# Peptides against a protein of PDB entry 6KZJ: the designs that were tried, part 30

Target 1, 71 residues: chain A of PDB entry 6KZJ
Amino acid sequence: SPDLLSEVSEMKQDLIKMTAILTTDVSDKAGSIKVKELVKAAEEEPGEPFEIVERVKEDLEKVNEILRSGT

## One batch from the design tools (peptide; made by RFdiffusion4, then SolubleMPNN)

Design b2_p17_7_s2 (from b2_p17_7, 5 letters changed)
Fold by OpenDDE base, seed 2:
Structure b2_p17_7_s2 (fold): chain B 71 residues (1-71), chain A 17 residues (1-17)
Amino acid sequence: as target 1 above (71 residues)
Amino acid sequence: LDLVLKILQRVEALLKK
């Protein structure tokens, strides 16, 4: 399913963004408008990293079902 | 999160084949 693949790809990108925010030293770039905007954008994302991971898990289960059924 | 990313990459590769 191309729609499912697109959804998984979007969720991967969300995980990358959240990981970057959590692992980067934002204190050194606290004065950067771009960094602040990225942080705010991440805070406005539907759900925290845990919720995103749970959604990814659900999508992976759907993918697994498709692979097992051959559909 | 690193593990999830690796799984996603593998799944994407399988779906594109």
Scores: peptide ipSAE 0.065, ipTM 0.580, DockQ to the pose 0.060
Fold by OpenDDE base, seed 3:
Structure b2_p17_7_s2 (fold): chain B 71 residues (1-71), chain A 17 residues (1-17)
Amino acid sequence: as target 1 above (71 residues)
Amino acid sequence: LDLVLKILQRVEALLKK
């Protein structure tokens, strides 16, 4: 359905933007991306791309800590 | 942290395909 495809496309684009924010230094003023606005919008709605990416980041960080510590 | 960021960048690249 065109509505579902449009929604998935929008979510994909938002996820790409959030991933870029998390992987770049937030001190880089070079991005036209309103980071603060996007973060706030993502926190207001559960299940938004930012929340998903942050959860994945947290899980991967835990794995990294286990690998480095050997515990 | 650096390894995690590299993985996330690869995920972003996959999403663009």
Scores: peptide ipSAE 0.062, ipTM 0.561, DockQ to the pose 0.121
Fold by OpenDDE base, seed 1:
Structure b2_p17_7_s2 (fold): chain B 71 residues (1-71), chain A 17 residues (1-17)
Amino acid sequence: as target 1 above (71 residues)
Amino acid sequence: LDLVLKILQRVEALLKK
């Protein structure tokens, strides 16, 4: 489905954005505290990269459990 | 996170077929 493909592509882009945030170099403007605040903000906002990552992780973990159980 | 990106990439590839 083109809609599903678009959704997956959007999720991928959001994951890339989150990766960029989490791997930014520590600076006076983007110190550890600022990065942590950005992560918290992303966690609190539905649909932000962090929430997407966590949701995808949960789904993948469920898939893994199903595969391990064989059911 | 890299693993998640790889999985999403695989999903995209499947959806394109």
Scores: peptide ipSAE 0.064, ipTM 0.583, DockQ to the pose 0.122
Fold by OpenDDE base, seed 5:
Structure b2_p17_7_s2 (fold): chain B 71 residues (1-71), chain A 17 residues (1-17)
Amino acid sequence: as target 1 above (71 residues)
Amino acid sequence: LDLVLKILQRVEALLKK
């Protein structure tokens, strides 16, 4: 289903952004180019890690409902 | 999160088939 694919893809993007934010704290000491890229990816969606987590939780609930109902 | 990402990737791959 295209709707389910879109939802899963959106959730994946949210998870990537969450990972980026969580990893920056431990990697800021390393000054890696990858850290800067992760920060930028996280900034594409304005919000603190908590807001991203809540969005991911909502997406997971939607995916679960779609998988259970077949809609 | 790595596990969740992997699960999502697998689900996405299944849906594309």
Scores: peptide ipSAE 0.065, ipTM 0.591, DockQ to the pose 0.080

Design b2_p17_7_s3 (from b2_p17_7, 8 letters changed)
Fold by OpenDDE base, seed 5:
Structure b2_p17_7_s3 (fold): chain B 71 residues (1-71), chain A 17 residues (1-17)
Amino acid sequence: as target 1 above (71 residues)
Amino acid sequence: LDLVMKILQQLLALEKK
């Protein structure tokens, strides 16, 4: 639904914001997420809701890797 | 981290619908 697509897109945008904060304050290491790639993916054709959710999950995993590397 | 957890919770809720 349009509401579902909007909600998932908003969540992805929030994730991008957090990623930007984490990547600016932490050293760029191997396997680090590229903020530019996340922004680009968000601006591309969103596709179906499932595809958007899967992309958000992938981005979340990359954020988790940053968090683990910072501990 | 708090925002990440909120997003995760929302994604889990979405998958259960």
Scores: peptide ipSAE 0.088, ipTM 0.597, DockQ to the pose 0.076
Fold by OpenDDE base, seed 4:
Structure b2_p17_7_s3 (fold): chain B 71 residues (1-71), chain A 17 residues (1-17)
Amino acid sequence: as target 1 above (71 residues)
Amino acid sequence: LDLVMKILQQLLALEKK
């Protein structure tokens, strides 16, 4: 539903913001993941709901890797 | 941060199902 897609999109935006905060502090190890690339991917909204979900999943995996590397 | 990591891991696990 449109409401679910909006919720997922908002969650993605929050995760991007968190990633930006974390990468500014851990910039040396997170060097392969550009925050700008995540922001750009968020702005390039896929036309189909499935593509949005898959991109959110991929971004979450990247965030998870950053968090694990920081521990 | 640990709580955030756990939540993210749970979300990823749900997406894989």
Scores: peptide ipSAE 0.077, ipTM 0.628, DockQ to the pose 0.068
Fold by OpenDDE base, seed 3:
Parts: structure tokens; sequence; C-alpha cells
Structure b2_p17_7_s3 (fold): chain B 71 residues (1-71), chain A 17 residues (1-17)
């Protein structure tokens, strides 16, 4: 339905925004209250884009550690 | 972290095609 397509589009946009925040240089944006607020709010909301990205990040870091430890 | 984020961004871009 058009409503479901709109919802998926909004979710994709939110994922892009969260990814952009995670890739920002903390030295340049550390003083930004707005960025810190967005990161905190996204982390506190279960199933939100930030939490999903962090789970994927953690899993890939674990895989990388296993591969490196075998060398 | 940077590599992971780049992969995720590429996946999101692919979904928009």
Amino acid sequence: as target 1 above (71 residues)
Amino acid sequence: LDLVMKILQQLLALEKK
C-alpha cells in the first residue's frame, strides 16, 4: 500500500541519517548538542535505526576478531 | 568502523534502485 511504501521510505531515510552520524568525526562534532541528542534518543528506542546499525557493527567486529586471531 | 559504515551505506543505496 502507499502507506507502507511511505513508512519504508522514512525508515531508509532514518537509517541514512544514523549512519551519517556514526561516520562523523567526533572531534569536529563532539560539541554539537543536537548530534549527541539524536544519538542518545536513537539508542534508547528499541528497534530504531541506530540500534540496528550498532548490532550489525558489533557482529562484524566479532567476525573480524575471529579471523585475525586465527593468523 | 569506517568499513562497516561504508558497506551499510552501499546497501542502503542499492535498495533505492
Scores: peptide ipSAE 0.054, ipTM 0.529, DockQ to the pose 0.132
Fold by OpenDDE base, seed 2:
Structure b2_p17_7_s3 (fold): chain B 71 residues (1-71), chain A 17 residues (1-17)
Amino acid sequence: as target 1 above (71 residues)
Amino acid sequence: LDLVMKILQQLLALEKK
């Protein structure tokens, strides 16, 4: 639905903002997780709603791993 | 972390729709 797409798009934008913070404040040396790869994934073409959701989920997990490894 | 939690909650809500 249009509502679903709007909500997913908002989440993606929030992930992009978080990624920008991590790239400036955190070293890209957290195990196999690369901040630059997170940036690339966040900047990919949105595609269909399902594809957007899956990318958001993947990026969120990557962010979580980076945050845990940085602690 | 607050932002991460909010996004996670939104994703979980979407998966239930």
Scores: peptide ipSAE 0.090, ipTM 0.601, DockQ to the pose 0.076

Design b2_p17_7_s4 (from b2_p17_7, 6 letters changed)
Fold by OpenDDE base, seed 5:
Structure b2_p17_7_s4 (fold): chain B 71 residues (1-71), chain A 17 residues (1-17)
Amino acid sequence: as target 1 above (71 residues)
Amino acid sequence: LDLVMEILKRVLALEKK
């Protein structure tokens, strides 16, 4: 539904902002992550709500791997 | 890392709806 798509899209924007803050803070230490690539991948295809959530989840899992590797 | 885990929990909760 359009309401669900709008809600997921708003959530995606918040998640992208939080992800960008985290990755920029740790990127100086971890070095190899392309923050812009993660953001661009999430923005490239609007898709359906499920597709948006799955792409955001995948990007955050990549961020998690970087954070864990820096521990 | 804690924030990432909280975000993932929210994403998983959304997928269950």
Scores: peptide ipSAE 0.108, ipTM 0.615, DockQ to the pose 0.096
Fold by OpenDDE base, seed 3:
Structure b2_p17_7_s4 (fold): chain B 71 residues (1-71), chain A 17 residues (1-17)
Amino acid sequence: as target 1 above (71 residues)
Amino acid sequence: LDLVMEILKRVLALEKK
């Protein structure tokens, strides 16, 4: 539905915003951060709603690992 | 953290549709 597409698009935008925050804030505590990879992944994949959701899930897992590793 | 929580909420909402 158009509503589903809008919601997925908003989620993608939020993920991009989070990645931008992580590039600036976690630089002091994180060892191996592949934040640039997250940015590229978020920008390159126009896709169907399902593909975008799966990419968001994958990127959230990566973010979680980064946050845990910084602990 | 607030933004992370909002994204998680949206993901969960999508899974219910």
Scores: peptide ipSAE 0.099, ipTM 0.587, DockQ to the pose 0.077
Fold by OpenDDE base, seed 2:
Structure b2_p17_7_s4 (fold): chain B 71 residues (1-71), chain A 17 residues (1-17)
Amino acid sequence: as target 1 above (71 residues)
Amino acid sequence: LDLVMEILKRVLALEKK
């Protein structure tokens, strides 16, 4: 629904901001982290709510892997 | 890592709506 799309879009925006902060913090400690790829993937035009959620999920999984590898 | 895990949980919850 359009209402769900709006809710998911707002969530995505917040998650992108958090992801940017986390990747910046981790990139200072971790080696060659492809932060640019995470940002670009997050900035792609959102489709339907499901597509937005799946992209956010994928990006956050990448962030998690980066955080784990940096420890 | 705790924050990332919590965010992932929230994303999974959205998929169930």
Scores: peptide ipSAE 0.110, ipTM 0.618, DockQ to the pose 0.097
Fold by OpenDDE base, seed 4:
Structure b2_p17_7_s4 (fold): chain B 71 residues (1-71), chain A 17 residues (1-17)
Amino acid sequence: as target 1 above (71 residues)
Amino acid sequence: LDLVMEILKRVLALEKK
């Protein structure tokens, strides 16, 4: 539903912001997954609802990898 | 990480609907 997609999109944006804060001081290896790329992906045409969900899933997996590697 | 995992769980739940 549109409401669920909006919620997921907002959660994605929050994670992008958190990742940006955490990675601003992090060295080159964490920088291979550029926060800038995640932001650009979020600004791209959302497309079909399924495409949005898949894109969000992929981006969140990347964020998870960054956070896990930074610990 | 807990927040990320919860969001991932929600995304996966959406895909199953």
Scores: peptide ipSAE 0.106, ipTM 0.619, DockQ to the pose 0.093

Design b2_p17_8_s1
Fold by OpenDDE base, seed 3:
Formats: sequence, structure tokens, C-alpha cells
Structure b2_p17_8_s1 (fold): chain B 71 residues (1-71), chain A 17 residues (1-17)
Amino acid sequence: as target 1 above (71 residues)
Amino acid sequence: DLVLEMLKDVLALEKKL
């Protein structure tokens, strides 16, 4: 549904923002996580809802790795 | 854990597609 698509898209935008915040202090040492690439991906046309969800899951994995490395 | 809760929400959304 259009409402579900909007909800998933909003969630993705929030994840991109969180990732950017978590990598700001460790940006030079975070080596494998390119925040700029994540931002670019968020600006692309979303496509179908399933494809958006898969991209969000990938973004969550990256956020999790950042949090794990910071402990 | 916030990340785990967000993952659960994404999985819940996936079931509604």
C-alpha cells in the first residue's frame, strides 16, 4: 500500500541519519562503512517496497557493526 | 537494544508486503 511504502521510506531515512551520527567520531577509522554511499542510496528512487526493506536491513547491519565496535 | 527493535519492526513490515 502507499501508506506502507511511505512508512518504510521514512524508516530508511532515519537509519541513514543514525548511521551518519554514529560514524562522525570514528569516520577515519571506520574504514568499511561509507556514509556518503548510504546517503546516495537513500536519494535514489525507492522501487518496490520489498527492495526498500532489503536495503533497510542492510543499513541496520552496518549500524549494528558500528555499535558493536564501539563497545 | 534499539537496533534489534528496529530490525523487528522491519521484519514485521516485510510480513505485510
Scores: peptide ipSAE 0.148, ipTM 0.737, DockQ to the pose 0.082
Fold by OpenDDE base, seed 5:
Structure b2_p17_8_s1 (fold): chain B 71 residues (1-71), chain A 17 residues (1-17)
Amino acid sequence: as target 1 above (71 residues)
Amino acid sequence: DLVLEMLKDVLALEKKL
C-alpha cells in the first residue's frame, strides 16, 4: 500500500542520516558502508515494495556490523 | 538498541506486504 511504501522510505531516509553520523565520527576506516551509496540508493527508483524492504534490511545489517565491530 | 528497533519495524512492515 502507499502508506507502507511511504513508511519504509521514511525509515530508509532516517537510517541514512544515522549511518552518516556513525560513520563520520569514526575514522573513514569504518566498515564497508558507503554513505554516498546509501543516499544514491534512496534516490533511485524504489522498485517493488519487497525490494525496498530488502534494501533497508541490508543497510541495517551493515550498520549492525559496524556497531558490533566497534568501527 | 536503535538498530534493533528499526529492524523490528522493517520486519513488521515486511509481514504486511
Scores: peptide ipSAE 0.153, ipTM 0.737, DockQ to the pose 0.086
Fold by OpenDDE base, seed 2:
Structure b2_p17_8_s1 (fold): chain B 71 residues (1-71), chain A 17 residues (1-17)
Amino acid sequence: as target 1 above (71 residues)
Amino acid sequence: DLVLEMLKDVLALEKKL
């Protein structure tokens, strides 16, 4: 539904903000998230609802890796 | 755990798509 799409998009934006707080390193390192890449992805065409959700899941998994590794 | 809570929310959203 349109409401679900809006909610997913908002969650993605919150994830980007959290990532920026957790790391300022935009370098491509193992177990790291490219903040600039996340920002760029947010500005790109989101695609179908399933694709949006899958991208959010992937980003959350990367955040979880950072928290577990302490990097 | 905030990240785990967000993940749960995303999974819940997937089930409603």
Scores: peptide ipSAE 0.147, ipTM 0.734, DockQ to the pose 0.085
Fold by OpenDDE base, seed 4:
Structure b2_p17_8_s1 (fold): chain B 71 residues (1-71), chain A 17 residues (1-17)
Amino acid sequence: as target 1 above (71 residues)
Amino acid sequence: DLVLEMLKDVLALEKKL
């Protein structure tokens, strides 16, 4: 339903915000932890929060594309 | 992991829309 789609879209946006917080907060505390290094660390640690958020975000984006295209 | 399961549930829900 449109209402459920709106709710899921809001949750998707929250995941994007969480991703931003995870990337910035770690960078601020560790000084020079490159975003690239965080991405690599997440790729090496499949259970880490950053990688989980990124994976879910990507999957939600794919689903959103399917819903938008009707395919 | 509870958070991971919740996120999976959200994804599964979206696929059913």
Scores: peptide ipSAE 0.083, ipTM 0.622, DockQ to the pose 0.092

Design b2_p17_8_s2
Fold by OpenDDE base, seed 1:
Structure b2_p17_8_s2 (fold): chain B 71 residues (1-71), chain A 17 residues (1-17)
Amino acid sequence: as target 1 above (71 residues)
Amino acid sequence: SLVMQLLKDVEALKKKL
């Protein structure tokens, strides 16, 4: 559904924003997250919904790791 | 907040999957 793709894209954008906020203020370990890779992935063709979801899950996991490492 | 928006997005996705 086009609605699903829009919602997933919005979530991905939020993850990118969170990652950027966390990596700008956090240690070298968090800085190892390739923000550029996340941005590029967002600019890529979305592909099938499953592929988008898997990419978003990966981004979420990265954000979670930053939070766990920083606390 | 950004976190709340993310949670909203996740819930929206959950409902559609």
Scores: peptide ipSAE 0.079, ipTM 0.627, DockQ to the pose 0.076
Fold by OpenDDE base, seed 5:
Structure b2_p17_8_s2 (fold): chain B 71 residues (1-71), chain A 17 residues (1-17)
Amino acid sequence: as target 1 above (71 residues)
Amino acid sequence: SLVMQLLKDVEALKKKL
């Protein structure tokens, strides 16, 4: 439902913010994936449900890479 | 750690989508 997609998108945005705080305090050497790209992705225009889900999945993968590389 | 918990949460969400 659109409500569930919105909730997941909000959770994603919160995780991005938390990740940004944790990674900026650690060496800028963490990978080619940049926090600014994740922030832009979080602000993407809402599309069709499938497009929203795919964007969320991509962002979660990017967050995973940042966290894995930053630890 | 907080980072490990975040990683776990992200992976869990990714698998549910």
Scores: peptide ipSAE 0.067, ipTM 0.606, DockQ to the pose 0.085
Fold by OpenDDE base, seed 4:
Structure b2_p17_8_s2 (fold): chain B 71 residues (1-71), chain A 17 residues (1-17)
Amino acid sequence: as target 1 above (71 residues)
Amino acid sequence: SLVMQLLKDVEALKKKL
Protein backbone atom coordinates (compact mmCIF):
# COMPACT_ATOMS: atom_id res chain seq x y z
CA SER B 1 0.00 0.00 0.00
CA PRO B 2 1.07 3.63 -0.38
CA ASP B 3 1.21 3.93 3.42
CA LEU B 4 3.59 0.96 3.71
CA LEU B 5 5.76 2.39 0.92
CA SER B 6 5.97 5.72 2.77
CA GLU B 7 6.85 3.96 6.02
CA VAL B 8 9.64 1.94 4.38
CA SER B 9 10.94 5.06 2.64
CA GLU B 10 11.09 6.91 5.95
CA MET B 11 12.87 3.95 7.53
CA LYS B 12 15.46 3.99 4.75
CA GLN B 13 16.00 7.71 5.22
CA ASP B 14 16.53 7.20 8.95
CA LEU B 15 18.93 4.35 8.24
CA ILE B 16 20.97 6.58 5.92
CA LYS B 17 21.17 9.21 8.65
CA MET B 18 22.26 6.63 11.22
CA THR B 19 24.84 5.25 8.82
CA ALA B 20 26.25 8.72 8.20
CA ILE B 21 26.65 9.29 11.94
CA LEU B 22 28.27 5.89 12.50
CA THR B 23 30.63 6.04 9.50
CA THR B 24 31.96 9.51 10.33
CA ASP B 25 33.58 8.00 13.42
CA VAL B 26 34.49 4.66 11.85
CA SER B 27 38.04 4.08 10.60
CA ASP B 28 38.52 3.57 6.86
CA LYS B 29 39.73 0.03 7.65
CA ALA B 30 36.24 -1.18 8.45
CA GLY B 31 34.10 -2.17 5.48
CA SER B 32 32.94 1.40 5.19
CA ILE B 33 29.52 2.00 3.76
CA LYS B 34 29.76 4.73 1.16
CA VAL B 35 27.15 7.10 2.56
CA LYS B 36 27.24 8.95 -0.74
CA GLU B 37 26.15 5.80 -2.58
CA LEU B 38 23.28 5.28 -0.17
CA VAL B 39 22.14 8.85 -0.70
CA LYS B 40 22.33 8.42 -4.48
CA ALA B 41 20.33 5.20 -4.28
CA ALA B 42 17.68 7.00 -2.25
CA GLU B 43 17.50 9.80 -4.81
CA GLU B 44 17.10 7.36 -7.68
CA GLU B 45 13.73 5.94 -8.60
CA PRO B 46 13.09 3.72 -5.58
CA GLY B 47 11.31 1.06 -7.60
CA GLU B 48 8.59 -1.23 -6.38
CA PRO B 49 7.96 -1.65 -2.64
CA PHE B 50 9.62 -5.07 -2.58
CA GLU B 51 12.79 -3.67 -4.14
CA ILE B 52 12.89 -0.87 -1.58
CA VAL B 53 12.46 -3.35 1.29
CA GLU B 54 15.27 -5.54 -0.03
CA ARG B 55 17.60 -2.53 -0.30
CA VAL B 56 16.73 -1.52 3.26
CA LYS B 57 17.51 -5.05 4.47
CA GLU B 58 20.89 -4.90 2.74
CA ASP B 59 21.63 -1.52 4.31
CA LEU B 60 20.61 -2.81 7.74
CA GLU B 61 23.03 -5.70 7.35
CA LYS B 62 25.83 -3.27 6.51
CA VAL B 63 25.01 -1.15 9.56
CA ASN B 64 24.97 -4.32 11.65
CA GLU B 65 28.46 -5.18 10.41
CA ILE B 66 29.74 -1.69 11.30
CA LEU B 67 28.26 -1.90 14.79
CA ARG B 68 29.64 -5.41 15.28
CA SER B 69 33.12 -4.33 14.18
CA GLY B 70 33.07 -1.57 16.79
CA THR B 71 32.39 -4.08 19.58
CA SER A 1 26.05 0.78 25.94
CA LEU A 2 24.72 3.00 23.17
CA VAL A 3 26.42 0.86 20.50
CA MET A 4 24.90 -2.36 21.83
CA GLN A 5 21.45 -0.78 21.99
CA LEU A 6 21.79 0.45 18.40
CA LEU A 7 22.85 -3.04 17.31
CA LYS A 8 19.79 -4.51 19.02
CA ASP A 9 17.53 -1.95 17.36
CA VAL A 10 19.01 -2.64 13.91
CA GLU A 11 18.56 -6.39 14.36
CA ALA A 12 14.97 -5.88 15.46
CA LEU A 13 14.23 -3.72 12.42
CA LYS A 14 15.89 -6.26 10.11
CA LYS A 15 13.63 -9.00 11.46
CA LYS A 16 10.52 -6.90 10.79
CA LEU A 17 11.45 -6.51 7.11
Scores: peptide ipSAE 0.058, ipTM 0.588, DockQ to the pose 0.065
Fold by OpenDDE base, seed 2:
Structure b2_p17_8_s2 (fold): chain B 71 residues (1-71), chain A 17 residues (1-17)
Amino acid sequence: as target 1 above (71 residues)
Amino acid sequence: SLVMQLLKDVEALKKKL
């Protein structure tokens, strides 16, 4: 339905925004109420995009550490 | 493995995008 498609599109957009916050300079976005709301809302819901993005970020950081250290 | 977990996470993101 159109309502469901709109909801999915919104979730996609929220995921993109959270990814940008977590992977780029957060200082530019830290003052945005909208950004803060997205982060807080995602933290309150286990398994939601914030946790997924954080897990991916953590795994990528681990991969980077392995590659940099040669171990 | 880390690689398998990473793939799982990527697939999770793919499903949400």
Scores: peptide ipSAE 0.034, ipTM 0.512, DockQ to the pose 0.142

## One batch from the design tools (peptide; made by RFdiffusion4, then SolubleMPNN)

Design b2_p18_1_s2 (from b2_p18_1, 8 letters changed)
Fold by OpenDDE base, seed 2:
Formats: sequence, structure tokens, C-alpha cells
Structure b2_p18_1_s2 (fold): chain B 71 residues (1-71), chain A 18 residues (1-18)
Amino acid sequence: as target 1 above (71 residues)
Amino acid sequence: DALELVMKILKRVEALLK
């Protein structure tokens, strides 16, 4: 649906901003992340777009928990 | 960690928008 596409598009922009914030000059984590593997996993993820978005929202909650607790 | 998870989510979102 157009509402879903708009939501996903906005989500992408926010994620890019979060990536920039979490990437620091003192951290080598960004360089150590295996981006090609993440891309492959994303392409192979089963489910309709709506279902994938729901899983994304669940993982965003996990991100929130990590940032809040530090672990 | 949070950065890795965010990157994973970002790639999934980008895949949806293709």
C-alpha cells in the first residue's frame, strides 16, 4: 500500500541517521560489519513486505533496548 | 551490538524499496 511505502521510506531515512550517530571515530565496528552478508540475508528474507516491516519494527525495539541499557 | 543491528535493519528496508 502507499501508506506502507511511505512508512518504509521514512524508516530508511531515520536508519541512515542512526547509523551515522552510532558510527564514531573511535569505533572500528562499522568497518568490521560484513555488509555483503547483511545484503544477502535481506534479499533472502521470506515473507510479504508487511510481514518484513513487522519484523523490522521488532528489531528496532531491540535496538532501543540496547541503547537504553548499554547491552 | 546496536550498530550492527541497525545496519541489518537498514539493508532489509533498502531491499523492500527496490
Scores: peptide ipSAE 0.713, ipTM 0.941, DockQ to the pose 0.545
Fold by OpenDDE base, seed 3:
Structure b2_p18_1_s2 (fold): chain B 71 residues (1-71), chain A 18 residues (1-18)
Amino acid sequence: as target 1 above (71 residues)
Amino acid sequence: DALELVMKILKRVEALLK
């Protein structure tokens, strides 16, 4: 739906900003991440778009927990 | 870690927008 498309588009923008915040000049973690593997996994993920978005929201909560608790 | 998870999520979102 157009509402879902708009939501996903805004999520992309926010996630790009988050990656910039979490990537520090003293960390080499970004370089060690296997981006190609993540792309393949994302494209092979089964489910309708709305189902994938729900899983994305679940993982965003995990991000929040990591940042809040440090683990 | 948080950065890796965010990157994973970003790639999922980008895949949805193709």
Scores: peptide ipSAE 0.710, ipTM 0.940, DockQ to the pose 0.533
Fold by OpenDDE base, seed 1:
Structure b2_p18_1_s2 (fold): chain B 71 residues (1-71), chain A 18 residues (1-18)
Amino acid sequence: as target 1 above (71 residues)
Amino acid sequence: DALELVMKILKRVEALLK
């Protein structure tokens, strides 16, 4: 739906900003992350778009918890 | 960690937008 498309587009924009904030020049992790494997996993993820979005929202809550607690 | 998880989510969102 157009509403879902708009929501996902907004999420992408926010995630790009978060990636920039969390990426530091002193961290080896940014370069060590296997991006190709993440892409493959993302493309192979089963479910309709709305189901994938719900899983994304769950993972965003995990991000929020990590940033708040430090772990 | 948070960065890895954000990157994972970003790739999933990008896949949805294809």
Scores: peptide ipSAE 0.711, ipTM 0.940, DockQ to the pose 0.545
Fold by OpenDDE base, seed 4:
Structure b2_p18_1_s2 (fold): chain B 71 residues (1-71), chain A 18 residues (1-18)
Amino acid sequence: as target 1 above (71 residues)
Amino acid sequence: DALELVMKILKRVEALLK
């Protein structure tokens, strides 16, 4: 739906900004992230778009918890 | 960690938008 598309598009823009903020030149982990594997996993993820978005929202909450608590 | 998780989410979102 157009509402879902708008939501996902907004999420993409925010996530790009977040990656820029979280990425540091001194981070060994940043350089070791296996982007190809993440891409493959994302493309093969089962479920309808709205179901995937709900899973994304769950993971975003995990991100928020890590950033707030440091763990 | 947070960065890896954000990257994962970003790739999922990008896949949805293809």
Scores: peptide ipSAE 0.713, ipTM 0.941, DockQ to the pose 0.533

Design b2_p18_1_s3 (from b2_p18_1, 9 letters changed)
Fold by OpenDDE base, seed 4:
Structure b2_p18_1_s3 (fold): chain B 71 residues (1-71), chain A 18 residues (1-18)
Amino acid sequence: as target 1 above (71 residues)
Amino acid sequence: KALDLVMEILKRVEALLK
């Protein structure tokens, strides 16, 4: 349904924005540490905010695919 | 399947907000 697809897409975009904020916050606090290393560390730790957001983002993509395909 | 994923999303969002 177009309304559900729009809602899922909006949520996914919001989660992407939250991910960007979290990575920026971690980078600012870490100082000299490379952003790429911090992002990778966050992704490897289940339960960390960045990891949670990324998994939610992936799940939203799957939901979007299901809604679009009807299966 | 979509409903199951939505429920998992909600759980993860809740964890993020704690």
Scores: peptide ipSAE 0.068, ipTM 0.550, DockQ to the pose 0.206
Fold by OpenDDE base, seed 5:
Structure b2_p18_1_s3 (fold): chain B 71 residues (1-71), chain A 18 residues (1-18)
Amino acid sequence: as target 1 above (71 residues)
Amino acid sequence: KALDLVMEILKRVEALLK
């Protein structure tokens, strides 16, 4: 669905911003993230688009747990 | 750990948008 793709694209941009905030004082990793490398790795990611979205939701919950726990 | 997961999420989003 074009609506799903638009929403996921927006989510991607938000996550990039979050990454920049998280790495500003703790690491240089924000600057080390290579888009081309991520794209290539993503091409090897198993699953249909819906399965990918569900996996993303699960990982976001894990991120949320780590952030609110302070670890 | 959170940063690693964010990077992995970005990879999956890229795959979806291909």
Scores: peptide ipSAE 0.090, ipTM 0.570, DockQ to the pose 0.730; fails the geometry check
Fold by OpenDDE base, seed 2:
Structure b2_p18_1_s3 (fold): chain B 71 residues (1-71), chain A 18 residues (1-18)
Amino acid sequence: as target 1 above (71 residues)
Amino acid sequence: KALDLVMEILKRVEALLK
């Protein structure tokens, strides 16, 4: 539906903004960020959308564990 | 490390929404 497509487009734009903020923050604090490497890895993600989402889910679980442990 | 993963996740989602 047109409404769903508009919502997806808006979500994409918000994600791009968040990515820009994160990369800027890391650059300001750490002075080094390999943005090109991250983009390349994303573009080479194998599989259909479902498989990509499942990999994202796995990474979020890893993030959650790191945040809980402080690692 | 967590921040690196978050950034990678965002890039993957952006690619998904192309």
Scores: peptide ipSAE 0.090, ipTM 0.577, DockQ to the pose 0.480
Fold by OpenDDE base, seed 3:
Structure b2_p18_1_s3 (fold): chain B 71 residues (1-71), chain A 18 residues (1-18)
Amino acid sequence: as target 1 above (71 residues)
Amino acid sequence: KALDLVMEILKRVEALLK
């Protein structure tokens, strides 16, 4: 429906803004981030949406472990 | 490393929403 498509479009825009905030914040400190490489890697990920979501879950688990352990 | 993974996650989700 038009309402669902509008909601998805809004979510996409929010994610783009979040990415921009993260990259600009670290650019002020670390100098250079390979943003283009991250985008290309994401677009070239093989598999259907379900498989990509499962990889996202795995990465979030790794983030959680790093934060808890301090590594 | 955590920040790198977060950025990668966001880009993957953005690709799904194209």
Scores: peptide ipSAE 0.089, ipTM 0.575, DockQ to the pose 0.467

